# Ledger of designs, part 76: peptides against a protein of PDB entry 7RZF

Target 1, 358 residues: chain A of PDB entry 7RZF
Amino acid sequence: PFQEEHLKQLYKIVPIKDIRNLYVTFPIPDLQKYYKSNPGHYLGHLIGHEGPGSLLSELKSKGWVNTLVGGQKEGARGFMFFIINVDLTEEGLLHVEDIILHMFQYIQKLRAEGPQEWVFQECKDLNAVAFRFKDKERPRGYTSKIAGILHYYPLEEVLTAEYLLEEFRPDLIEMVLDKLRPENVRVAIVSKSFEGKTDRTEEWYGTQYKQEAIPDEVIKKWQNADLNGKFKLPTKNEFIPTNFEILPLEKEATPYPALIKDTAMSKLWFKQDDKFFLPKACLNFEFFSPFAYVDPLHCNMAYLYLELLKDSLNEYAYAAELAGLSYDLQNTIYGMYLSVKGYNDKQPILLKKIIEKM
Target 2, 358 residues: chain A of PDB entry 7RZF as posed
Amino acid sequence: PFQEEHLKQLYKIVPIKDIRNLYVTFPIPDLQKYYKSNPGHYLGHLIGHEGPGSLLSELKSKGWVNTLVGGQKEGARGFMFFIINVDLTEEGLLHVEDIILHMFQYIQKLRAEGPQEWVFQELKDLNAVAFRFKDKERPRGYTSKIAGILHYYPLEEVLTAEYLLEEFRPDLIEMVLDKLRPENVRVAIVSKSFEGKTDRTEEWYGTQYKQEAIPDEVIKKWQNADLNGKFKLPTKNEFIPTNFEILPLEKEATPYPALIKDTAMSKLWFKQDDKFFLPKANLNFEFFSPFAYVDPLHSNMAYLYLELLKDSLNEYAYAAELAGLSYDLQNTIYGMYLSVKGYNDKQPILLKKIIEKM

## One batch from the design tools (peptide; aimed at target 1 G44 E50 V69 Y318)

Design b2_p25_8_s1 (made by RFdiffusion4, then SolubleMPNN; from b2_p25_8, 21 letters changed)
Fold by OpenDDE base, seed 1:
Structure b2_p25_8_s1 (fold): chain B 358 residues (1-358), chain A 25 residues (1-25)
Amino acid sequence: as target 1 above (358 residues)
Amino acid sequence: EEEKIKKIQEEAANAERVNEFGPPF
């Protein structure tokens, strides 16, 4: 594990690819024995959340960050890491200290709210759904994964241990939150802008880097992170499926989509699932417009419209994606294509919201 | 774990793409 001398360090790293990443890493205890409560998952779910009042929503609103990932990462036996990784904009690369301040403000919000049993229950329900309706994996990959997992979990639980949550443990959530402090931080900034400004080379891969101590003034700034009133806990996820009923196969079910509605304004094809028998559906919509591809201006305006529509849906769609619902929006030469996929129970909610935004 | 969730979602989305019935236009 990292000792005190390895904490409060800043690494400036030169990548081969043109990428801008920030890694904020905290050493944490080994959480493996607490897999039934998974306090690192609980914190990852909140810190990485993309909805309104999240860390990512605020950092995106400033134009500093494109994506954020938070969670536990395995180190070695007896210790782990909690890592917050963000994809930085060019502007975000200039605001790294302020980005990290916002991370500590959000962590301080989590401390002030304390552990929420409803958030644990949401994670439990999401994971239970993911386990119950898990897709078939390639046998070779799956067998190798399970063989590795057998070193960490009881034989009876080896298939469930990565998914099924059992115990709400607020004490363990607080214990991990107590490690997410400025005094325990390790910061790595990855950018080509550090080319020719590094003084060290990594031994194995030849990666150029610079290591610096984070100034005590910056550490104190992060220690004094206030409660930013923009940060909120997420709302309960309305997209978590609760109905998993599989409708009986129709006696006249065809192997191909049947035309079930034909009107001057719409055609509807339907095919019942005769193969998978999952509580999932695929809803595909093609919208026709004579203007979509009439000239280069209209084509570009239709493209811009869909990009703005996607952007306006991002924070709302994230909750749907967590619940195993997805959507796709594409331009076609005839107009627009919309696909909505995943658990059929909550698809009408997502579809309604997309159509209300269109 | 969000990378695992996103990867599970991407693997689920990629598994669903293999079974995509395009509309018989």
Scores: peptide ipSAE 0.006, ipTM 0.351, DockQ to the pose 0.034
OpenDDE base, seeds 2, 3, 4, 5: peptide ipSAE 0.005, 0.000, 0.000, 0.005; ipTM 0.409, 0.405, 0.424, 0.420

Design b2_p25_8_s2 (made by RFdiffusion4, then SolubleMPNN; from b2_p25_8, 21 letters changed)
Fold by OpenDDE base, seed 3:
Structure b2_p25_8_s2 (fold): chain B 358 residues (1-358), chain A 25 residues (1-25)
Amino acid sequence: as target 1 above (358 residues)
Amino acid sequence: LKEKIEKIQEEAANAERERRFGPKF
């Protein structure tokens, strides 16, 4: 276990690769026995959320952070860590104290709102979908994984324990939130900008680093994190599939796409799945424009249009991806390509949002 | 055989992508 001397520490680490990362780490109790409620997953889901009023949405709006991951990590026997990891911009590297302040403001918002049963239910439903439609793993890797987790779960639950949530435990969520405090923080900043500014070398990999105590004034600033009115709980995820019905294979089903609609402005091809029998679909749209590649100006405008369109969809994309939906938007020499993939039930909702932003 | 078919399909899909999307400037 980290002693008090290992808390409130800042590590400046020189990477081999040109990367800028911030790791905000909190020692937490061992949560393994609470797998049926998984309070660390609940908190990781909210802290790592990418929707409106999320921590990432605000930090992106500042230009400080590209990506954010929140969650529990295994430690040694009898303790775990909760880690918030962000990919830093060059500007974000200058604002690390303010980034961490925003993290504590978001955590304070989670304390003020308290544990939400509907959020737990979404996590439960998402994990149940992921379990039910889990891809076939390689037998050797899967057997080794199962052999490892047999140390933690009953034999009858070993296949389900990592996925199936059973119990809403607000008490355990609050217990973990109480460990996510400035007095319990360890900060690591990973950047090449620390080259030649380190005084220690790590024993195993020769990683150069500097260790510093975080000033008490900075800890106090984070302890006094106010409620930032920009932070909100996510809205309900509208993309979670509820209908998993597989339509029967049509008698006239072709092994290749058949033309089912031909009009002056559109052709529609359809192929039923004859192999996988999953409640999934792939929608592919090719848009043709004679202007998309007519000259360098139009080509650049079409590129900028898709980048702006992707940016305008980011908040929906995340909620869709959590629900097993994805989209792809690409420029073509003839115009634009759109693909929507995943569970078919909520694809019309995602497609409608994409088309409304176009 | 399956891995070889998957790889040929992936190479064909990538070659069709390169033809359809052109060089990214």
Scores: peptide ipSAE 0.041, ipTM 0.453, DockQ to the pose 0.025
OpenDDE base, seeds 1, 2, 4, 5: peptide ipSAE 0.014, 0.007, 0.000, 0.026; ipTM 0.266, 0.308, 0.291, 0.422

Design b2_p25_8_s3 (made by RFdiffusion4, then SolubleMPNN; from b2_p25_8, 21 letters changed)
Fold by OpenDDE base, seed 4:
Structure b2_p25_8_s3 (fold): chain B 358 residues (1-358), chain A 25 residues (1-25)
Amino acid sequence: as target 1 above (358 residues)
Amino acid sequence: RRKEIERIQEEAANAERVREFGPKF
């Protein structure tokens, strides 16, 4: 495991590709034995959240970060890491200290709110859905994966252990959250801007890097991270499916979509699933407008309209995606296309939100 | 998008094997 001399370190790394990444890594205890509560998954759900009041939402609003991933990572037997990884903008590369300050402000918000059982329950429900309706994997890869995880889990639980949460453990959440401190941080910045500014080469891949101690003043700034009033816990995810009923096949099920409604303003085609038998639906809407492509101005206005609509839906898009719902909005030469896909139970909620924003 | 850090790291490790810099434990 990392010793004290390995903490509070900054690594400046030269990538082969033109990428800008920040890795903020915390050594944490081995949580493998706590897989039934998975406190690292809980924290990574919140830290990696993309909704309003999230860490990512604030960092995006500043133009510093494009994407954020948070969660536990395996090290070796007996230790783990918690990692916050962000894709940096060019501007964000100049504000790494401030980005990390915001990370600690969000972590401080999580300490102030304490562990939330409802958030755990959402994680449990999401993981149960993911397990229950997991797609078929390639046998070779799957067998190799299962053979690997047999070292960690009982044989009877090997298929479920990575998915099924059973126990809310606020004590373990707090324990992990207590490790997410500036004194325990390791920072890696990956950017081509460090080319010619490195003094070390990594042994295995020849990666050029520089290692520096993080100044005590910077550590102290992060230790004194206040509560940023912009950070909020996510709202409850209304898109989590609860009804998984599969309707019986109709006796006269057509192999093709049947026209079930024909009006002057709308046609509706329907096909029941006769192959997969999943509690999923695909709703496709084609909207026709004579104005959509009448001239270059209207074409661009129709484009801008959908971009603004998508932007206005971003808050719901993430929550829907977590719940196995997706939408797509496309301009067509005839108007617009909307698709809503995933679990059928909450599709009406997502569709309603889309229509309310239109 | 909670791609598990593993999946992004597998996709990123498949793209560029940026191993974690640090001493062996």
Scores: peptide ipSAE 0.021, ipTM 0.501, DockQ to the pose 0.047
OpenDDE base, seeds 1, 2, 3, 5: peptide ipSAE 0.020, 0.018, 0.017, 0.019; ipTM 0.481, 0.476, 0.481, 0.498; seeds 1, 5 fail the geometry check

Design b2_p25_8_s4 (made by RFdiffusion4, then SolubleMPNN; from b2_p25_8, 20 letters changed)
Fold by OpenDDE base, seed 5:
Structure b2_p25_8_s4 (fold): chain B 358 residues (1-358), chain A 25 residues (1-25)
Amino acid sequence: as target 1 above (358 residues)
Amino acid sequence: REEEIRRIQEEAANAEREYRFGPDF
């Protein structure tokens, strides 16, 4: 485990690939024994959230970050890490201190709001859905994985332990959140811009890096992180499925899509699932416009329209994705293609939101 | 994204990719 001398350190790392990443790492206690409550998952869900008022939303609005991942990571036996990882823009690489300040502002917001049972319940429901409808894995890989996790979980729980949340433990959430402090931070910046500016080489991979102490003034700045009024907890996820009923096969079920509606403005084909028997649907819409590809101007306008539409849907896309719903919007030479896929229960909600933005 | 969700999804996607594409013979 890291000693105090290993905390408040900045690593400047030269990557092989042209990537810009920031890793903000906190040593945390071993949480393995708390898998039924999984406080690290709760915090990862919130810190890694992409919705309005999230850490990522604010950092994106500043042009500093493209993507964010938050969560627990295994270390060795007896300790873990909580890591916030961001993909940095070129501008974000210049604002690393401010990015980390915003991380601590968000963490401070989580402290101020306290643990939320409804958020835990959403995580529980999402994980229960993921477990219940888990796809078949290759037996070899799956068996090897299960054999590995048998060292951590009771035999009776080995299949469920990584998914099924049982206990809301606000005390453990607060305990982990109390480790997410500037005095416990380890920062790594990964960028080719550090080439020729490093003084150390990592023994195993030959990775060039520089280690520096983070100035006490910077640590103190992060310790004094205020409540940023732009940060908000997510809203309840409307897309979490609750109905998993599979309709019986129709007696006249065709092996191919049947035309079930024909009008002057629309044709509708339907095929019932006769193979998978999942509470999922694929909705595919092809929109035809004689103007979509009539000239280069209309083509570019149709493209810009879809990019703006996608951007306007970003607020729902993440919540839908978490709930096992996805959409896709593409330009075609004839107009536009829309697909909505995933659990059928909440597809009408997502489709309605898409149509309302169109 | 949550790192755990991402790992689960990456494992699932890798398992699915493996399942769909077979072993490269």
Scores: peptide ipSAE 0.023, ipTM 0.424, DockQ to the pose 0.041
OpenDDE base, seeds 1, 2, 3, 4: peptide ipSAE 0.023, 0.000, 0.006, 0.016; ipTM 0.461, 0.322, 0.342, 0.338; seed 2 fails the geometry check

## One batch from the design tools (peptide; aimed at target 1 G48 I83)

Design b2_p26_1 (made by RFdiffusion4)
Pose (drawn by RFdiffusion4):
Structure b2_p26_1 (pose): chain A 358 residues (1-358), chain P 26 residues (1-26)
Amino acid sequence: as target 2 above (358 residues)
Amino acid sequence: VEEEIFDIYNAEVKFTAFEPEYKSIT
């Protein structure tokens, strides 16, 4: 649907609720036919990746961006999109050309070195382990899912869809990585600061927007010289699991969780899993404080402190959320709350690091 | 064009995480 008359364009949209965002849209051909190599997931794993020396951490370091989501959007049949969607700070709206410039800097940093064998092996291993201990399904919604993807795949791999990968073909990685060029951009800015500046309006919904077609100054500023920032490739993962042993049932087996520790400091509830036999467990905690909801100031500082703790600890723990260990730490009325769940091997390192950062 | 701009506004992207899922910034 994107003919070249309406390419290289930058729209300005006025919202109703106060948000600020930047959408970068590329068009690409259909890659649902390529469901074994999956080059879109490779570039999505390399673009939208938080951690040391990556696209998001540098934009955090310049104070412009809270978070960004990579990957490819799939639309209808026979055509596909690719999107880099970002949200903005107060002075992140002033330097949009520099943000998209850094996006092509990281793309060119990934074009000078191109394919990687160990990233494909690591992602394939992760999907294989995440498929081998695939948990039980709720019968409603699961049959709608496997009837939703029954149109594309044969009868043998109706289940093993986007779980098992056979081959690493760098040609398709290079092909989809070539289609990401600044002659293929479509920038869209959402900001509430364009109230009285919009000429055009939408008939169907009634929204207002513009046409600021990007002059060639910034296009030929985008693709001209792009060496690097302080970017780097992600490093070897250490949260990949190795212990897949189901521990045996002990003498005192109970059908409900029993109180084991009762002190004036803490109490526990414990139950060994009897039904599922998956090498994974969930640990949860609820810390209490009478000072958490005393007045609005003390009920306000709690969200700020807990949010800054999540800010400063996502850079460390995104590899744990990527390997299958997810944590969550949010505030409650009474006190604050913690819940770490996932594979059985790496809960102590993650929970201990959470406490010592807390 | 107006419909395309609305699609971009409410765009959800297929993201590669522990399992692929659909995410949006908003």

Design b2_p26_1_s1 (made by RFdiffusion4, then SolubleMPNN; from b2_p26_1, 16 letters changed)
Fold by OpenDDE base, seed 2:
Structure b2_p26_1_s1 (fold): chain B 358 residues (1-358), chain A 26 residues (1-26)
Amino acid sequence: as target 1 above (358 residues)
Amino acid sequence: LDREIREIYNAKTKVVGYEIREESIL
């Protein structure tokens, strides 16, 4: 178990690769027995969220962070870690204290809002989708994985325990949130900027590092983290599929796309899936404009239009991705290409949102 | 400490979604 002397520590680590990473780590109790509620997954989902009002959205807006990941990690026997990891910009490396302040402001927002059953339900539904449609693992790797998992789960649950959430436990979510405090923090900064400034070497890999105590004034600053009005809980994810019905193959199903609509303004080709039998579809739209590539001005206008359209859709991109939906927008020499892919059920919702922004 | 540093360096943290999964370098 980490003693008090192991908490409130800062590690400056020299990487082999040119990377800038921040790891904010909290020791937490072993949550393995709580796999049915998985409070660490709930918190990882919110802290790692990329939508409007998220921690990442604010840190990106400041130019300090490129990516963010939050979640639980296995520790030694009897404890785990909760880790918030960010990819730092060069500017972000200068603002590590303020980045961590924003992390604590977001955590404080989660405490103020309390555990949300609807968020748990979304996590449950997403995990159920992932379980149902997981690719076949390699039999040898899968057997070895199952053998390892049998040490943690009942035999009857070993196939499902990693995916299926069953119990909403707000008490356990609050318990984990109570461990996400400045007095319980371990910080690691990974940057080549620490080269020649380290005093220790790791025994196994020869990694150069420096260990420092975090100043009490900095800990106190993080303890006094206020509510930042920019942080909000995510909105409900409208893209989570609920209908997985596979329509029967039509009697006249062709092995190739058939022209099912031909008008002066549009042609539509359709092919039913005869191979995969998944509740997924691919919608591809090619828009033709005689002006799209007529001259350099029109080409640049078409490019700018598409970049603005992509930017206007960013609010939906993450929620769609989580739900197994994707879209792609490209300029072509003839105009524009739009693709919508993934689970069929909510594709009309995503398509409607795209068309409303166009 | 050495274990934590080793885990930071050797864990290819494949971010699969919002979960930090350690892919053990087998």
Scores: peptide ipSAE 0.020, ipTM 0.557, DockQ to the pose 0.248
OpenDDE base, seeds 1, 3, 4, 5: peptide ipSAE 0.017, 0.019, 0.014, 0.019; ipTM 0.572, 0.556, 0.498, 0.575; seed 5 fails the geometry check

Design b2_p26_1_s2 (made by RFdiffusion4, then SolubleMPNN; from b2_p26_1, 13 letters changed)
Fold by OpenDDE base, seed 2:
Structure b2_p26_1_s2 (fold): chain B 358 residues (1-358), chain A 26 residues (1-26)
Amino acid sequence: as target 1 above (358 residues)
Amino acid sequence: MDREIRDIYNAKVRYMGYEPEERSIL
């Protein structure tokens, strides 16, 4: 485990690839014994959230960050880490101190709101769905994985322990939040911009790096992180499926899509699932427009329209993706293609939101 | 120190819980 002398450190690391990453790491207690409540997953879900009022949404709005991941990472027996990792823009590389300030403002928001049982329930429901409808894995990989996790979980729970949440433990959430403080931070910045500015080389991989102490003024600035009014808890995820009923196969079910509607403006084909028997559907829409590909200008306008539409859907797309729904939008030579896939229960909600944005 | 830099570089950050579902080829 890190001692006090290993905290408040900044590492400037030279990558082989042209990448810009920021890692903000906190040492935390070993949470393995708390797998039934998984407080690190709860915090990772909120800190890594991509919806309105999230940390990522604000950092993206400033042009500093492309992606954000938050969560617990295994260390060794008796300790873990909580890591916030962001992909930095060129501008974000100049604003690392301010990015970390926003992280602490969001963490302060989580402290002010306190642990939310409804958020835990959503995580529980999502994980239960993921477990219930888990795809078949390759036997060799699956057996090796199970053999590994037998060291961490009871035999009776080895299949469920990574998925099924049982206990809401606000005390453990608060305990982890109490470790996410500026005095406990370790920062790593990965960028080629540090080439020729490093003084150390890593022994095993030859990675060039510089280590420096974070100035006390910067630590104090992060300790005095105020409540940023832009940060909000996520709204309830409306895309979480609740109905998993598999409809009986129709007596006249064809092995191929049947034309069930034919009009001057629309054709509809339907095929019932006769193979997988999952509470999932695939909705595919082809929109025809004689203007979509009439000339290079219209083609580029149609492309730009789809990119803007996708961008306008990003906030909803994340919540849908968490719930096992996905969509895809593509230009075709005939117009536009829309696909909506996942659990059939909430597909109409996602489809409606897409159409309302179109 | 070297282990952490190694872990930053070599860690496929297996976040416990979200294995990105391999996009099943459906």
Scores: peptide ipSAE 0.006, ipTM 0.473, DockQ to the pose 0.251
OpenDDE base, seeds 1, 3, 4, 5: peptide ipSAE 0.007, 0.006, 0.005, 0.007; ipTM 0.489, 0.441, 0.445, 0.488; seeds 1, 4, 5 fail the geometry check

Design b2_p26_1_s3 (made by RFdiffusion4, then SolubleMPNN; from b2_p26_1, 10 letters changed)
Fold by OpenDDE base, seed 3:
Structure b2_p26_1_s3 (fold): chain B 358 residues (1-358), chain A 26 residues (1-26)
Amino acid sequence: as target 1 above (358 residues)
Amino acid sequence: LEKEIRDIYNAEVKYVGYEIENKSIL
C-alpha cells in the first residue's frame, strides 16, 4: 500500500507517443466486497459524466481538456485506486493545477449534495440494460475474465456481479468520497514536453520520469476548493430504455426494405429485423437540398451548420450513448445524412431533440 | 509507481486508453 511518503507526489512522465495526459489518482480501500453497491462506479459515473454542469463540460469550456474518464481501478491486494484521467490540450498542460482544483471543486459539490438514490437507480438500470444485451465476447477472453472474477464472486453471481447493482449504500459512497482529498492524491502528467527534464528511468520499459513533491501551498489551494456554481449534478437520463418488447415478424416481411410511405417530400423505407430479434432499430434519414452544394460558399455553410448542430447536441450525446443510443450526422453532396441507432424505445426522444436543434 | 508507469505505457502502446469503462465509440 502507498504510505504517506507516496502521497502528494507529482510524476512528470515522457511518453513515446505524442500524448498529453493527466492522471489524478487516489488510493482507496478494497471495494471488491461491496460489488452489490459498487460505490466506486457511482462516483465514476458522476465524476466522468459529460453532460451540462459536469467536470468535463467545464474543463472543455476552458479549452484545457478533450476527454475525461473517472472510476475505480484494481490495485494490489487490499487496496484500489480511484483515477480521474484527462486528455490535455496544449493549453491544459499549462493549467494542470487549476484542472485539479476544478476536480476538487466538483468532488466538493458531490459532498455538498450527498449520495443520490436516483443516480444509483440510473446506474442500476444502465447496467441491467448493458448486461441483458451484452454482445458475445470472444470465448477465450471471456473465459480468462471469468476465471479472474471467480476469485472475487460466488459462482452463481460471477456472470452478473459486474453489472447488477442491488444495494444503495450512501455510507460507502461517502466513505470513498472521503478518500478523494488533496492529502491523498498522486498526480501523473504525461507529456513529451518533459523530455530532457527527467532524472529517473523506469526499470521495465525505460520510461523517463521525474518525481516531485506537490508543494504544500498547492495542496492547501486544493483543500480550500470552494463550490463552483458551474458544477451541477446531471439530470436524469431520459434515454434509458424500459420497453424491450420485440414485435412479431410480419407475415409480409420482406428481406429487403419496402417502401411504406411515398409523398412529394418524403419516401419511407422499412425493413423488419428477421435475424437478430433485438429491441433495436436503425433510423436513417437522407435530407436533400438543392442549395447544400450549389457553390463553395453553400458547401462550407452546410459543413459549418452540421458542426454547429453536432456541438449543440453534445449535451444529449453522452446520455444517449450511456443508454445505448447513438446518432451520426454527415454532409452529403445532396444535403445531409442523419442516423439514429440503438434501443428503439427512446429513439423518438433523441430524434425529437435532434430535430428541435435543426 | 512502476506498475502505474507500466500501465500508462501499456495503454499508450495498445492504443487502449485507460478504458476504465468501455465507452462505446460514437
Scores: peptide ipSAE 0.023, ipTM 0.582, DockQ to the pose 0.204
OpenDDE base, seeds 1, 2, 4, 5: peptide ipSAE 0.019, 0.013, 0.020, 0.015; ipTM 0.555, 0.496, 0.509, 0.532; seeds 2, 4 fail the geometry check

Design b2_p26_1_s4 (made by RFdiffusion4, then SolubleMPNN; from b2_p26_1, 14 letters changed)
Fold by OpenDDE base, seed 2:
Structure b2_p26_1_s4 (fold): chain B 358 residues (1-358), chain A 26 residues (1-26)
Amino acid sequence: as target 1 above (358 residues)
Amino acid sequence: MEQLLREIYNAKVKVVGYEIEEKSIL
């Protein structure tokens, strides 16, 4: 476990790859025994959320961060870490102190709102869906994984322990939140911009780094993080599937897509799943326009339209993806292509939102 | 330091739903 001397440290690290990353790490108690409630997963879901009012949404709006990941990580026996990792822009490298301030503002928002049972329930439902419809893994990888996790979980639960949540434990969520404080922080910045500015070399990999104490004034700024009114808890995810009924095969089911509608404005082909029997569908739409590729101007206008449409759909994209739905929008030489894939139960909701934005 | 580097190198952050492939910093 880290002692006080190991906290409030800044590491500047030179990578081999051209990457810009920030790691904000907190030592936390060993949460392994609490896998049925998984308070670190709950906090990772909220801190790593990409929807409106999220930490990532605000940091993206400032041009400082591309991606954000939050969650628990195993340390050694008897302790873990909570890590917030971001992919930094070039501008974000100049604003690391401010990025971390926003992290603490979001954490302060989570403290102010308190643990939410509905958020836990969404995590539980998402994980249950992921477990129930888990794809077949390669036997070698699967066996090695199971052999590893047998050290951590009871034999009877080894297949379910990483997925199935059972208990809402607000006390454990609060306990972890209480560890996510500026006085407990360890910061690592990974960038090639530190080349030639380091004074230490790591023994095993030869990684060049510099270690510095974070100034007390910076720690105090983070400790005094206010409630930023831009931060909000996510809305309930409307895309979480609840119906998994497999419809019976039609008597006239064809091995190939059948033309089920032919009109002056549309043709529709349908193929029922006769192989996998999953509560999933693939909806593919090809829109034809004689103007989409008539000249370079129209081609660029069609491209710009789709980029604006994608941007206008960002509010739904993440929530849909979490629920195992996806969409794709592409320009074609004939017009545009839309694909909607995933659990069939909530596909009409996503499709409706896409069409309303078009 | 080794532990921080192991934290960085072994950063399989179990995030909800995404197996973030260990982007090896090396």
Scores: peptide ipSAE 0.032, ipTM 0.520, DockQ to the pose 0.391
OpenDDE base, seeds 1, 3, 4, 5: peptide ipSAE 0.024, 0.025, 0.006, 0.024; ipTM 0.541, 0.533, 0.429, 0.538; seeds 1, 3 fail the geometry check

